# Peptides against a protein of PDB entry 2AZE: the designs that were tried, part 81

Target 1, 148 residues: chain A of PDB entry 2AZE
Amino acid sequence: AQECQNLEVERQRRLERIKQKQSQLQELILQQIAFKNLVQRNRHAEQQASRPPPPNSVIHLPFIIVNTSKKTVIDCSISNDKFEYLFNFDNTFEIHDDIEVLKRMGMACGLESGSCSAEDLKMARSLVPKALEPYVTEMAQGTVGGVF
Target 2, 101 residues: chain B of PDB entry 2AZE
Amino acid sequence: GRLEGLTQDLRQLQESEQQLDHLMNICTTQLRLLSEDTDSQRLAYVTCQDLRSIADPAEQMVMVIKAPPETQLQAVDSSENFQISLKSKQGPIDVFLCPEE

## One batch from the design tools (peptide; made by RFdiffusion4, then SolubleMPNN)

Design b1_p15_7_s1 (from b1_p15_7, 4 letters changed)
Fold by OpenDDE base, seed 5:
Structure b1_p15_7_s1 (fold): chain B 148 residues (1-148), chain C 101 residues (1-101), chain A 15 residues (1-15)
Amino acid sequence: as target 1 above (148 residues)
Amino acid sequence: as target 2 above (101 residues)
Amino acid sequence: MIHYKSGEGNKTFTL
């Protein structure tokens, strides 16, 4: 009886760990797709324009963004070496990392929400190694969550 | 029996976790390869137009922060205080606004 | 992933 109880505890522990790893894997896949898709987009755009964009017109990864109402008053204090910043807002704000920005740009092909067209899914699959394609398919179908 | 079933389940879960670990390793390898490719890094950028597409400049301002790795960001909010604190130990932080056009 | 919206209380992130 005690042995079975111990195994049940271990079983539950492993199930939870697997669930966490599934979530991590999905995020890694989305990052990979988003990054590769971004690179492809920019490569194509630069080829069509026959030149790269001006250096000061682009923002290279990594970055984060802060957005707030354009009416928000922001007070900023900066250390002399620019190692420390303090921003005070008189209203609410949001913070997003570059990965979330890429997702909102559609760079993850809608896979993050399981809202992929046939073309989106085709693109997503083309941006991952063959071994990951089945998992991408499962993500698109919303069927991830089971045990392998 | 219950014991046999549990034992079998644990073996199957171990195999499943190993498969996940393998797939995760493939993913991290691909991301590393991308980060090590000079041309890919050159092309890993967004424009202010991209940012405006996700945050309407008619209503929102977008501030961009480029900070060294391991920079600490503290977000504070209350009814009377909305604050962001940035502290870097590895270099200067760059902050700029994306214009509306 | 770093995401914050006012109302989530005080949070600290590592970039």
Scores: peptide ipSAE 0.541, ipTM 0.914, DockQ to the pose 0.914
Fold by OpenDDE base, seed 3:
Structure b1_p15_7_s1 (fold): chain B 148 residues (1-148), chain C 101 residues (1-101), chain A 15 residues (1-15)
Amino acid sequence: as target 1 above (148 residues)
Amino acid sequence: as target 2 above (101 residues)
Amino acid sequence: MIHYKSGEGNKTFTL
């Protein structure tokens, strides 16, 4: 009885660990798709323009975005070496990382919400190694979560 | 019996976890390849138009932060104060507005 | 992933 109880506890621990790894894998897949899709988009755009964009017109990854109302008053203190910043806002603000920005741009093909068109899914599959394609399909169907 | 059933379940879960680890390794490898490819990194950028599509600069001010790895960002939220503190240990931090703003 | 909206209280992130 005690032996079986110990194994039941271990089973539950492993199930939880697998669940966590599934979430991590999904995020990694989304990041890969988003990055590759972004690079592909920009490569095509530069080819069409026959030149790179002006250096000061683009923001290279990685980055973080802070947004607030244009009416928000911001006080900024910066150390001489620029190692430290302090911003004081008189109103609410939001912070977003570059991955969230890419997702909202549609670079993850709507896979993050399981809202992929047939074309979106085709694009997503084309941006991952063959071994990951079945998982991408499951993500698009919203069927990820089971143990395999 | 019950013991054998549980033992079999644990073996199956082990195999499932190994498969996940393998897939995660593939993903991590692909991301690393992108980070090591000079051309890919050159093309890994967004435009001000992209940012405008996410946070309308007509209504919102968009601040961009580029910081070295391991930089600490502290967001403070109180009834009286809204603050962001940045502390880098590996180099200078760059903060700017979208050039088209 | 890093995401913050005012009203969530004090938070610290590592970039």
Scores: peptide ipSAE 0.543, ipTM 0.913, DockQ to the pose 0.925
Fold by OpenDDE base, seed 1:
Structure b1_p15_7_s1 (fold): chain B 148 residues (1-148), chain C 101 residues (1-101), chain A 15 residues (1-15)
Amino acid sequence: as target 1 above (148 residues)
Amino acid sequence: as target 2 above (101 residues)
Amino acid sequence: MIHYKSGEGNKTFTL
């Protein structure tokens, strides 16, 4: 019947939306873990050193990085007010945001790649509100694919 | 029947989505709290050593870009040009190199 | 998320 067909279309729409939200939630969880873990690391480091790092020695979030071969020739033009930059490279480059950097630093505890040790998972769970802990566990197991 | 089954499925999916929305709200709240906490933001940094750990400056140059919100970044990729353009509307852009040592 | 690698064509991002 046409009514059933309409509902089936709606069902597919909702399933797709849920899938998208699951992906978004996972990313948000990873960001939260990464940020809190970074803060915790730095707090501990500063306590051990009994002082903060020199102001110009650290890079505060947010930022992005551009990496290219050290052999790449870069021509840079900057506007007088520094509102505009133009970089010309003679070879390939990559751009990464701060979240990706944090993940590569291990700040997300390997949860992003499903490579969590027991200790990593324990850390990850400790960095989220209690309501999110089950979802973190599912992420580590790779079992978040279904609709709950 | 089929209609009743589909109707029930939709109700279940609605409940699932509401639960997801709730969890997402928790996450966004936590992230907002982090952004509003001065001490957390003071500690939200990486070092050049961190960057060196993920991109070896012996082989790769690492450039750091600090730009105001809503800055536009255009990456151009052609046989003739490898280019990045930045345009800010809200303030100056800061660019610096991560030292090799 | 912002991620770019040469070969992906021209792209524009908002920071």
Scores: peptide ipSAE 0.540, ipTM 0.914, DockQ to the pose 0.909
Fold by OpenDDE base, seed 4:
Structure b1_p15_7_s1 (fold): chain B 148 residues (1-148), chain C 101 residues (1-101), chain A 15 residues (1-15)
Amino acid sequence: as target 1 above (148 residues)
Amino acid sequence: as target 2 above (101 residues)
Amino acid sequence: MIHYKSGEGNKTFTL
């Protein structure tokens, strides 16, 4: 009885760990898809334009963004060497990393929100190694919640 | 018996976790390869138009921060103070606004 | 993932 109880505790511990790893894997997959899709988009765009975009017109990864109301007053102080910045806002703000930006751009094919069309799913699958395709399918179906 | 069943369950969970670890390794490897590929690096960019597409420029302003690795970002909020502090150890930080159309 | 919204208190991120 005690031995069974110990094993049940261990079982629960492992289930929780697996759940955490599932979340991590999903995020990694989304990052991979988003990144590859972005690169592919830009490659095609540059080919169509027959030139790269102007250097100062693009923002290379990595980056983060801060968004706030355009009515928000922002005070900024910068060190002479630009190693230190201080921003003061008079209202609320949000911070997002580049991955979230890519997701909102649709670079993850809507896989992150369950809004993945058949075409989106096809694209998503094409952007991952074969071993990850089944998991991408499960993500699109919303069936990753369980332990496999 | 129940003991044998639980033991078997734990073995199965171990196998499942190993599969997850394997998939994660594959994914991490792919990401590293992308980060090391010069062509991918060159093409890994967004435009101001992209940013405007996700943030209504009529209502929101978007500030872009490019900082060296290991830069510390501190966000502070209170009823009296909303603040972002950036401190880099590896180089200068670049901050700019995404212009409105 | 780095995500912050005002109201979440003080947070520190490493970029």
Scores: peptide ipSAE 0.543, ipTM 0.914, DockQ to the pose 0.889

Design b1_p15_7_s2 (from b1_p15_7, 5 letters changed)
Fold by OpenDDE base, seed 2:
Structure b1_p15_7_s2 (fold): chain B 148 residues (1-148), chain C 101 residues (1-101), chain A 15 residues (1-15)
Amino acid sequence: as target 1 above (148 residues)
Amino acid sequence: as target 2 above (101 residues)
Amino acid sequence: MIHYKSGQGNQTFTL
């Protein structure tokens, strides 16, 4: 029946939307954990050092990084007002945003890859509201994707 | 029947989506709270050591870009061109290199 | 999320 077919189409659309939202939620959770963990790390470090780091020694979020071989030749053109930059590389490069950097630093506790130790999972759970803990657990187990 | 089954499935999917929306709202609220907390923002930083830990400057050069919101970044990748273009509308862009040591 | 590696073709991102 046509009505059933229409509902099947809608069902598929909803499933895809849910899948997208699941991905978005996972990213949001990772961001939250990474940010809170970073803040916690730095707070502890500053307390231990009894002083904040020199202003020019730190990079505040947000930022992005570009990495390339140390041997890569880079030509840079900058507008007078510094509103425009043009970089030419003679070899390959990579770009990472601050979230990616935090993940690679382990600030997301390995949750991004489902590679959490018991301590990592404990930390991750401690950095989210209770309502999000079950989802964090699913992420750690690699069982995300179910409909609940 | 099939119709009844599909109808029930759609209702269940709706409930699932609502649950996801709720969780997302919780998460976005937490992120907002972090952004509104001055101390948290003060502590939201990485060091050059952190960057070296993920991209060893002995082998990789690391360039840091601080750009205003809505800055456009264009990455060009071809056999002839490897290029990054940055265009800001809201203010100057700051670019600096992370030292090897 | 911004992640780029050469070989992925031309891409434009908003920061």
Scores: peptide ipSAE 0.522, ipTM 0.912, DockQ to the pose 0.898
Fold by OpenDDE base, seed 5:
Structure b1_p15_7_s2 (fold): chain B 148 residues (1-148), chain C 101 residues (1-101), chain A 15 residues (1-15)
Amino acid sequence: as target 1 above (148 residues)
Amino acid sequence: as target 2 above (101 residues)
Amino acid sequence: MIHYKSGQGNQTFTL
């Protein structure tokens, strides 16, 4: 009886760990797709324009963004070495990392919400190694969550 | 029996976790390859137009922060105080606004 | 992933 109880506890522990790893894997896949898709988009755009964009017109990864109402008053204090910043806002704000920005740009092909068209899914699959394609398919179908 | 079933379940879960670990390793390898490719890094950028597409400049301002790795960001909010604190130990932080056009 | 919206209380992130 005690042995079975111990195994049940271990079983549950492993199930939870697997669930966490599934979530991590999905995020990694989305990052991979988003990054590769971004690079591909920019490569194509630069080829069509026959030149790269001006250096000061682009923001290279990594970055984060802060957005707030344009009416928000922001007070900023900066250390002399620019190692420390303090921003005070008189209203609410949001913070997003570059991955979130790429997702909102559609660079993850809608896979993050399981809202992929046939073309989106085709693109997503083309941006991952063959071994990951089945998992991408499962993500698109919303069927991830089971045990392998 | 119950014991046999549990034992079998644990073996199957171990195999499943190993499969996940393998797939995760493939993913991290691909991301590393991308980060090590000079041309890919050159092309890993967004434009202010991209940012405006996700945050309407008619209503929102967008501030961009480029900080060294391991920079600490503290976000504080209350009815009286909305604050962001940035502390870097590895270099200067760059902050700029994305214009409306 | 870093995503913060006012109302989520005080949080600290590592970039």
Scores: peptide ipSAE 0.522, ipTM 0.914, DockQ to the pose 0.896
Fold by OpenDDE base, seed 4:
Structure b1_p15_7_s2 (fold): chain B 148 residues (1-148), chain C 101 residues (1-101), chain A 15 residues (1-15)
Amino acid sequence: as target 1 above (148 residues)
Amino acid sequence: as target 2 above (101 residues)
Amino acid sequence: MIHYKSGQGNQTFTL
């Protein structure tokens, strides 16, 4: 009885750990898809334009963004060497990393929100190694919640 | 019995976790390869138009921060103070606004 | 993932 109880505790511990790893894997997959899709998009765009975009017109990864109301007053102080910045806002703001931006751009094919069309799913699958395709399918179906 | 069943369950969970670890390794490897590929690096960019597409420029302003690795970002919020502090150890930080159309 | 919205208190991120 005690031994069974100990194993039940261990079982629960492992289930929780697996759940955490599932979340991590999903995020990694989304990052991979988003990144590859972005690169592919830009490659095609540059080919169509027959030139790269102007250097100062693009923002290379990595980056983060801060968004706030355009009515928000922002005070900024910068160190002489530009190693330090201080921003003061008079209202609320949000911070997003580049991955979040890519997701909102649709670079993750809507896989992150369950809004993945058949075409989106096809694209998503094409951007991951074969071993990850089944998991991408499960993500699109919303069936990753369980332990496999 | 129940003991044998639980033991078997734990073995199965171990196998499942190993599969997850394997998939994570594959994914991490792919990301690493992308980060090391010069062509991918060159093409890994967004435009101001992209940013405007996700943030209504009529209502929102978007500030872009490019900082070296290990830069510390501190966000502070209170009813009296909304603040972002950036501290880099590896180089200068670049901050610019995404212009409106 | 780095995500912050005012109201979440003080947060520190490593870029």
Scores: peptide ipSAE 0.523, ipTM 0.913, DockQ to the pose 0.876
Fold by OpenDDE base, seed 1:
Structure b1_p15_7_s2 (fold): chain B 148 residues (1-148), chain C 101 residues (1-101), chain A 15 residues (1-15)
Amino acid sequence: as target 1 above (148 residues)
Amino acid sequence: as target 2 above (101 residues)
Amino acid sequence: MIHYKSGQGNQTFTL
């Protein structure tokens, strides 16, 4: 019947939306873990050193990085007010945001790649609100694919 | 029947989505709290050593870009041009190199 | 999330 067909279309729409939200939630969880873990690391480091790092020695979030071969020739033009930049490279380059940097630093505890040790998972769970712990566990197991 | 089954499925999916929305709200709240906490933001940094750990400056140059919100970044990729353009509307852009040592 | 490698064509991102 046409009514059933309409509902089936709606069902597919909702399933797709849920899938998208699951992906978004996972990313948000990873960001939260990464940020809190970074803060915790730095707090501990500063306590051990009994002082903060020199102001110009650290890079505060947010930021992005551009990496290219050290042999790449870069021509840079900057507007007078520094509102505009133009970089010309003679070879390939990559751009990464701060979140990806944090992930590569291990700040997300390997949860992003499903490579969590027991200790990593324990850390990850400790960095999220209680309500999110089950979802973190599912992420580590790779079992978040279904609709709950 | 089929209609009743589909109707029930949709109700279940609605509940699932509401639960997801709730969890997402928790996450966004936590992230907002982090952004509003001065001490957390003071500690939200990486070092050049961190960057060196993920991109070896012996082989790769690492450039750091600090730009105001809503800055536009255009990456051009062609056989003739490898280019990055930045345009800010809300303030100056800061660019610096991560030292090799 | 911003990630770019040469070979992905021209892209524009908002920071």
Scores: peptide ipSAE 0.518, ipTM 0.913, DockQ to the pose 0.911

Design b1_p15_7_s3 (from b1_p15_7, 5 letters changed)
Fold by OpenDDE base, seed 2:
Structure b1_p15_7_s3 (fold): chain B 148 residues (1-148), chain C 101 residues (1-101), chain A 15 residues (1-15)
Amino acid sequence: as target 1 above (148 residues)
Amino acid sequence: as target 2 above (101 residues)
Amino acid sequence: MIHYVSGQGNQTFTL
């Protein structure tokens, strides 16, 4: 009885760990798709324009975005070496990392929300190794959650 | 019996986890390869237009922060306090504003 | 509206 109880505890622990790894894997897949799609988009755009964009017109990864109402008053203090920043707002703000920005740009093909069109899914599959394609399909269908 | 069933379940879960680990290794390898490709990194950028699509500067102020790795970010967004603190360890932090269209 | 409290490192770039 005690042995069975111990094994049941271990079983539950493993199930939870698997669930966590599934989430991590999904995020890694989304990052991969988003990055590759972004690179592909920009490469195509530069080819069409026959030149790269002006250096000061683009922001290279990594970065974070902070947005707030344009009416929000922001007080900013900066250290002399620019190692430290302090922003005080008089109202709410939002923070987005670069991955989230890419997702909102559609670079993850809507896979993050399971809202992929057939074309989106095709694109997503094309941006991952063959071994990951079945998992991408499951993500698009919202059927991820089982064990392999 | 119950013991045999649990033992079998654990073995199956182990195999499933190993499969997940394998897929994760594939993903991390791909991301590493991308990071090592200089052309890809050169092309890994967003434009002002992209940023406007996320938050319209006509209504929202959009601030871009580029900070070195391992920079500490502390954010408080509550009814009593609205604050962002950045502390880098490896170099200066750069801040950019996205202008209105 | 952004107000800079410190004169040191008071630099913001416009894209």
Scores: peptide ipSAE 0.034, ipTM 0.887, DockQ to the pose 0.038; fails the geometry check
Fold by OpenDDE base, seed 5:
Structure b1_p15_7_s3 (fold): chain B 148 residues (1-148), chain C 101 residues (1-101), chain A 15 residues (1-15)
Amino acid sequence: as target 1 above (148 residues)
Amino acid sequence: as target 2 above (101 residues)
Amino acid sequence: MIHYVSGQGNQTFTL
């Protein structure tokens, strides 16, 4: 009885760890797809334009964005060495990291929300190694929840 | 019996976790390869046009922050205090504004 | 064109 109880506790521990790793893997896959898709898009665009964009017109990863109403008053204080910034707003703001930005741009092919068209899924699969394709399919179907 | 069943379950869970670890390693490797590819890094950018698709510049001000790794970001968004504090330990922070056009 | 925001010291900038 005690042995069974110990094993049951261990079973639950492992199940929770697996669940956490599933979430981590899904995020990694989304990052991979988003990054590769972004690079691919830009490569194609530059080839079509026969030139890169102006250097001061692009933002390289990594970055974060802050957005707020244009009516919001923002006071910014910057340290002498530019190591510290302090922004004071008179109203609410939003912060987004670059991965979230890429997702909202559609770079993750809608896989993040399980809203993949056939073309989206095809693209997503093409941007990962073969070993990850089944998992991408499961993500698109929303069926990852089980243990495999 | 129950003991045998639990033992079998644990073996199966171990195999499942090993499979996950393997897939994660593959994925991490791919991300590393991207970081090591100079051309990929050159092409890893967004435009102001992209950012406008996230937040309409007609209504929203969009500020871009380029900060070194391990930069601390503290944000307070409450009825009486709206503040962002950035503290870098590895170099200067750069801030940019995306124009409406 | 991306506009750079810069400053130093106790300078306060209104954006």
Scores: peptide ipSAE 0.107, ipTM 0.897, DockQ to the pose 0.039; fails the geometry check
Fold by OpenDDE base, seed 4:
Structure b1_p15_7_s3 (fold): chain B 148 residues (1-148), chain C 101 residues (1-101), chain A 15 residues (1-15)
Amino acid sequence: as target 1 above (148 residues)
Amino acid sequence: as target 2 above (101 residues)
Amino acid sequence: MIHYVSGQGNQTFTL
């Protein structure tokens, strides 16, 4: 009985670890899709325009964004060497990393929120190695969560 | 018996985790390849239009922060303190503003 | 509104 109890505890531990890794894998897949989709979009856009965008009109990854109400007062202190910044706000703000920005742009094809159309799913599948396609399908269906 | 069943379950879970690890390795490899591809990095950018789709500068002020790797970011968002602190160890930090249309 | 409180070698870029 004790041995069975020990194995049951181990089973639960492994299930939790698998769950965590599933979440990590999903995020990695979304990152890959978003990144590749962004690159594809920009490549196509530059080809259509027959030139790259002006250098100061684009922001290359990686980056973060901070947004707040336009009425928010921000005090900024910057070191002379620009190594240190301090921003003080008089109201709430939001911070988003580049991956979140890409997701909100739709670069992850809505896969992250269950808003993946047939076209989105097709795109998503095309942006991952074949070995990952089944998992992308599961993500789109919301069937990820079980054990492989 | 129960012991045999549990033992088998654990073996199955191990196989599942190994498959999961394999898929994760594939993903990380792909991301590394992208990071090493010069053309991909050149094309890995967003525009002001993209940022407006996230937060319209007509209503929201949008700052973009470009910082070197391993830059420390501290953020406090409470009722009495709203602060962001950045400290780089590898180079200067750049800040951009997204203009209104 | 952004107020620059301190710093001499700083620059903010407009996209």
Scores: peptide ipSAE 0.028, ipTM 0.884, DockQ to the pose 0.037
Fold by OpenDDE base, seed 3:
Structure b1_p15_7_s3 (fold): chain B 148 residues (1-148), chain C 101 residues (1-101), chain A 15 residues (1-15)
Amino acid sequence: as target 1 above (148 residues)
Amino acid sequence: as target 2 above (101 residues)
Amino acid sequence: MIHYVSGQGNQTFTL
């Protein structure tokens, strides 16, 4: 009885760890798709324009976005060496990392929300190694982890 | 019996985890290759137009923060405090505003 | 609006 109890505990631990790794893998796949898609988009755009964009007109990854109402008052304190910043807002704000921005731009092909058209799914599959294609398909169908 | 069943389940879970680890290794390798490719990094950027599509500066102030690795970010968003603090250990932090259309 | 309360490097750049 005690041995079975110990194995049940171990089973639950492993299931939880697998769940965590599934989430991590899905995020890694989305990042890969988003990055490659972004690079392809920009490469094509620069080819069409026959020049790169002006240096001060683009933001290279990585970055963080903070947005708030234009009516929000922000007090900013900056250290002399610019190593420390303190922002005080008089109203709520939002923070978004670069990956979230790319997702909202559609760079992950809607895979993050399971909202992939046939064309989106085709694009997503084309941006990952062959070994990952089945998992991408499962993500699109919402069937990841169905065997667990 | 129950013990045998549990033992078999654990073996199956181990195999599943190993498969996940393999796939994760493939992903991390691909991401590393992207980070090591100079041309890819040169092309890894967004524009002001992209940012406006996410949060329109006509209605929202959009601030972009470029910080070195290992920068600490602390955020408080409550009825009493609305605050963001940044502490870099590897260099200066840059802040940009996305202009209106 | 943004107010710079303190610091020598109180600059914000526009894209």
Scores: peptide ipSAE 0.029, ipTM 0.884, DockQ to the pose 0.039; fails the geometry check

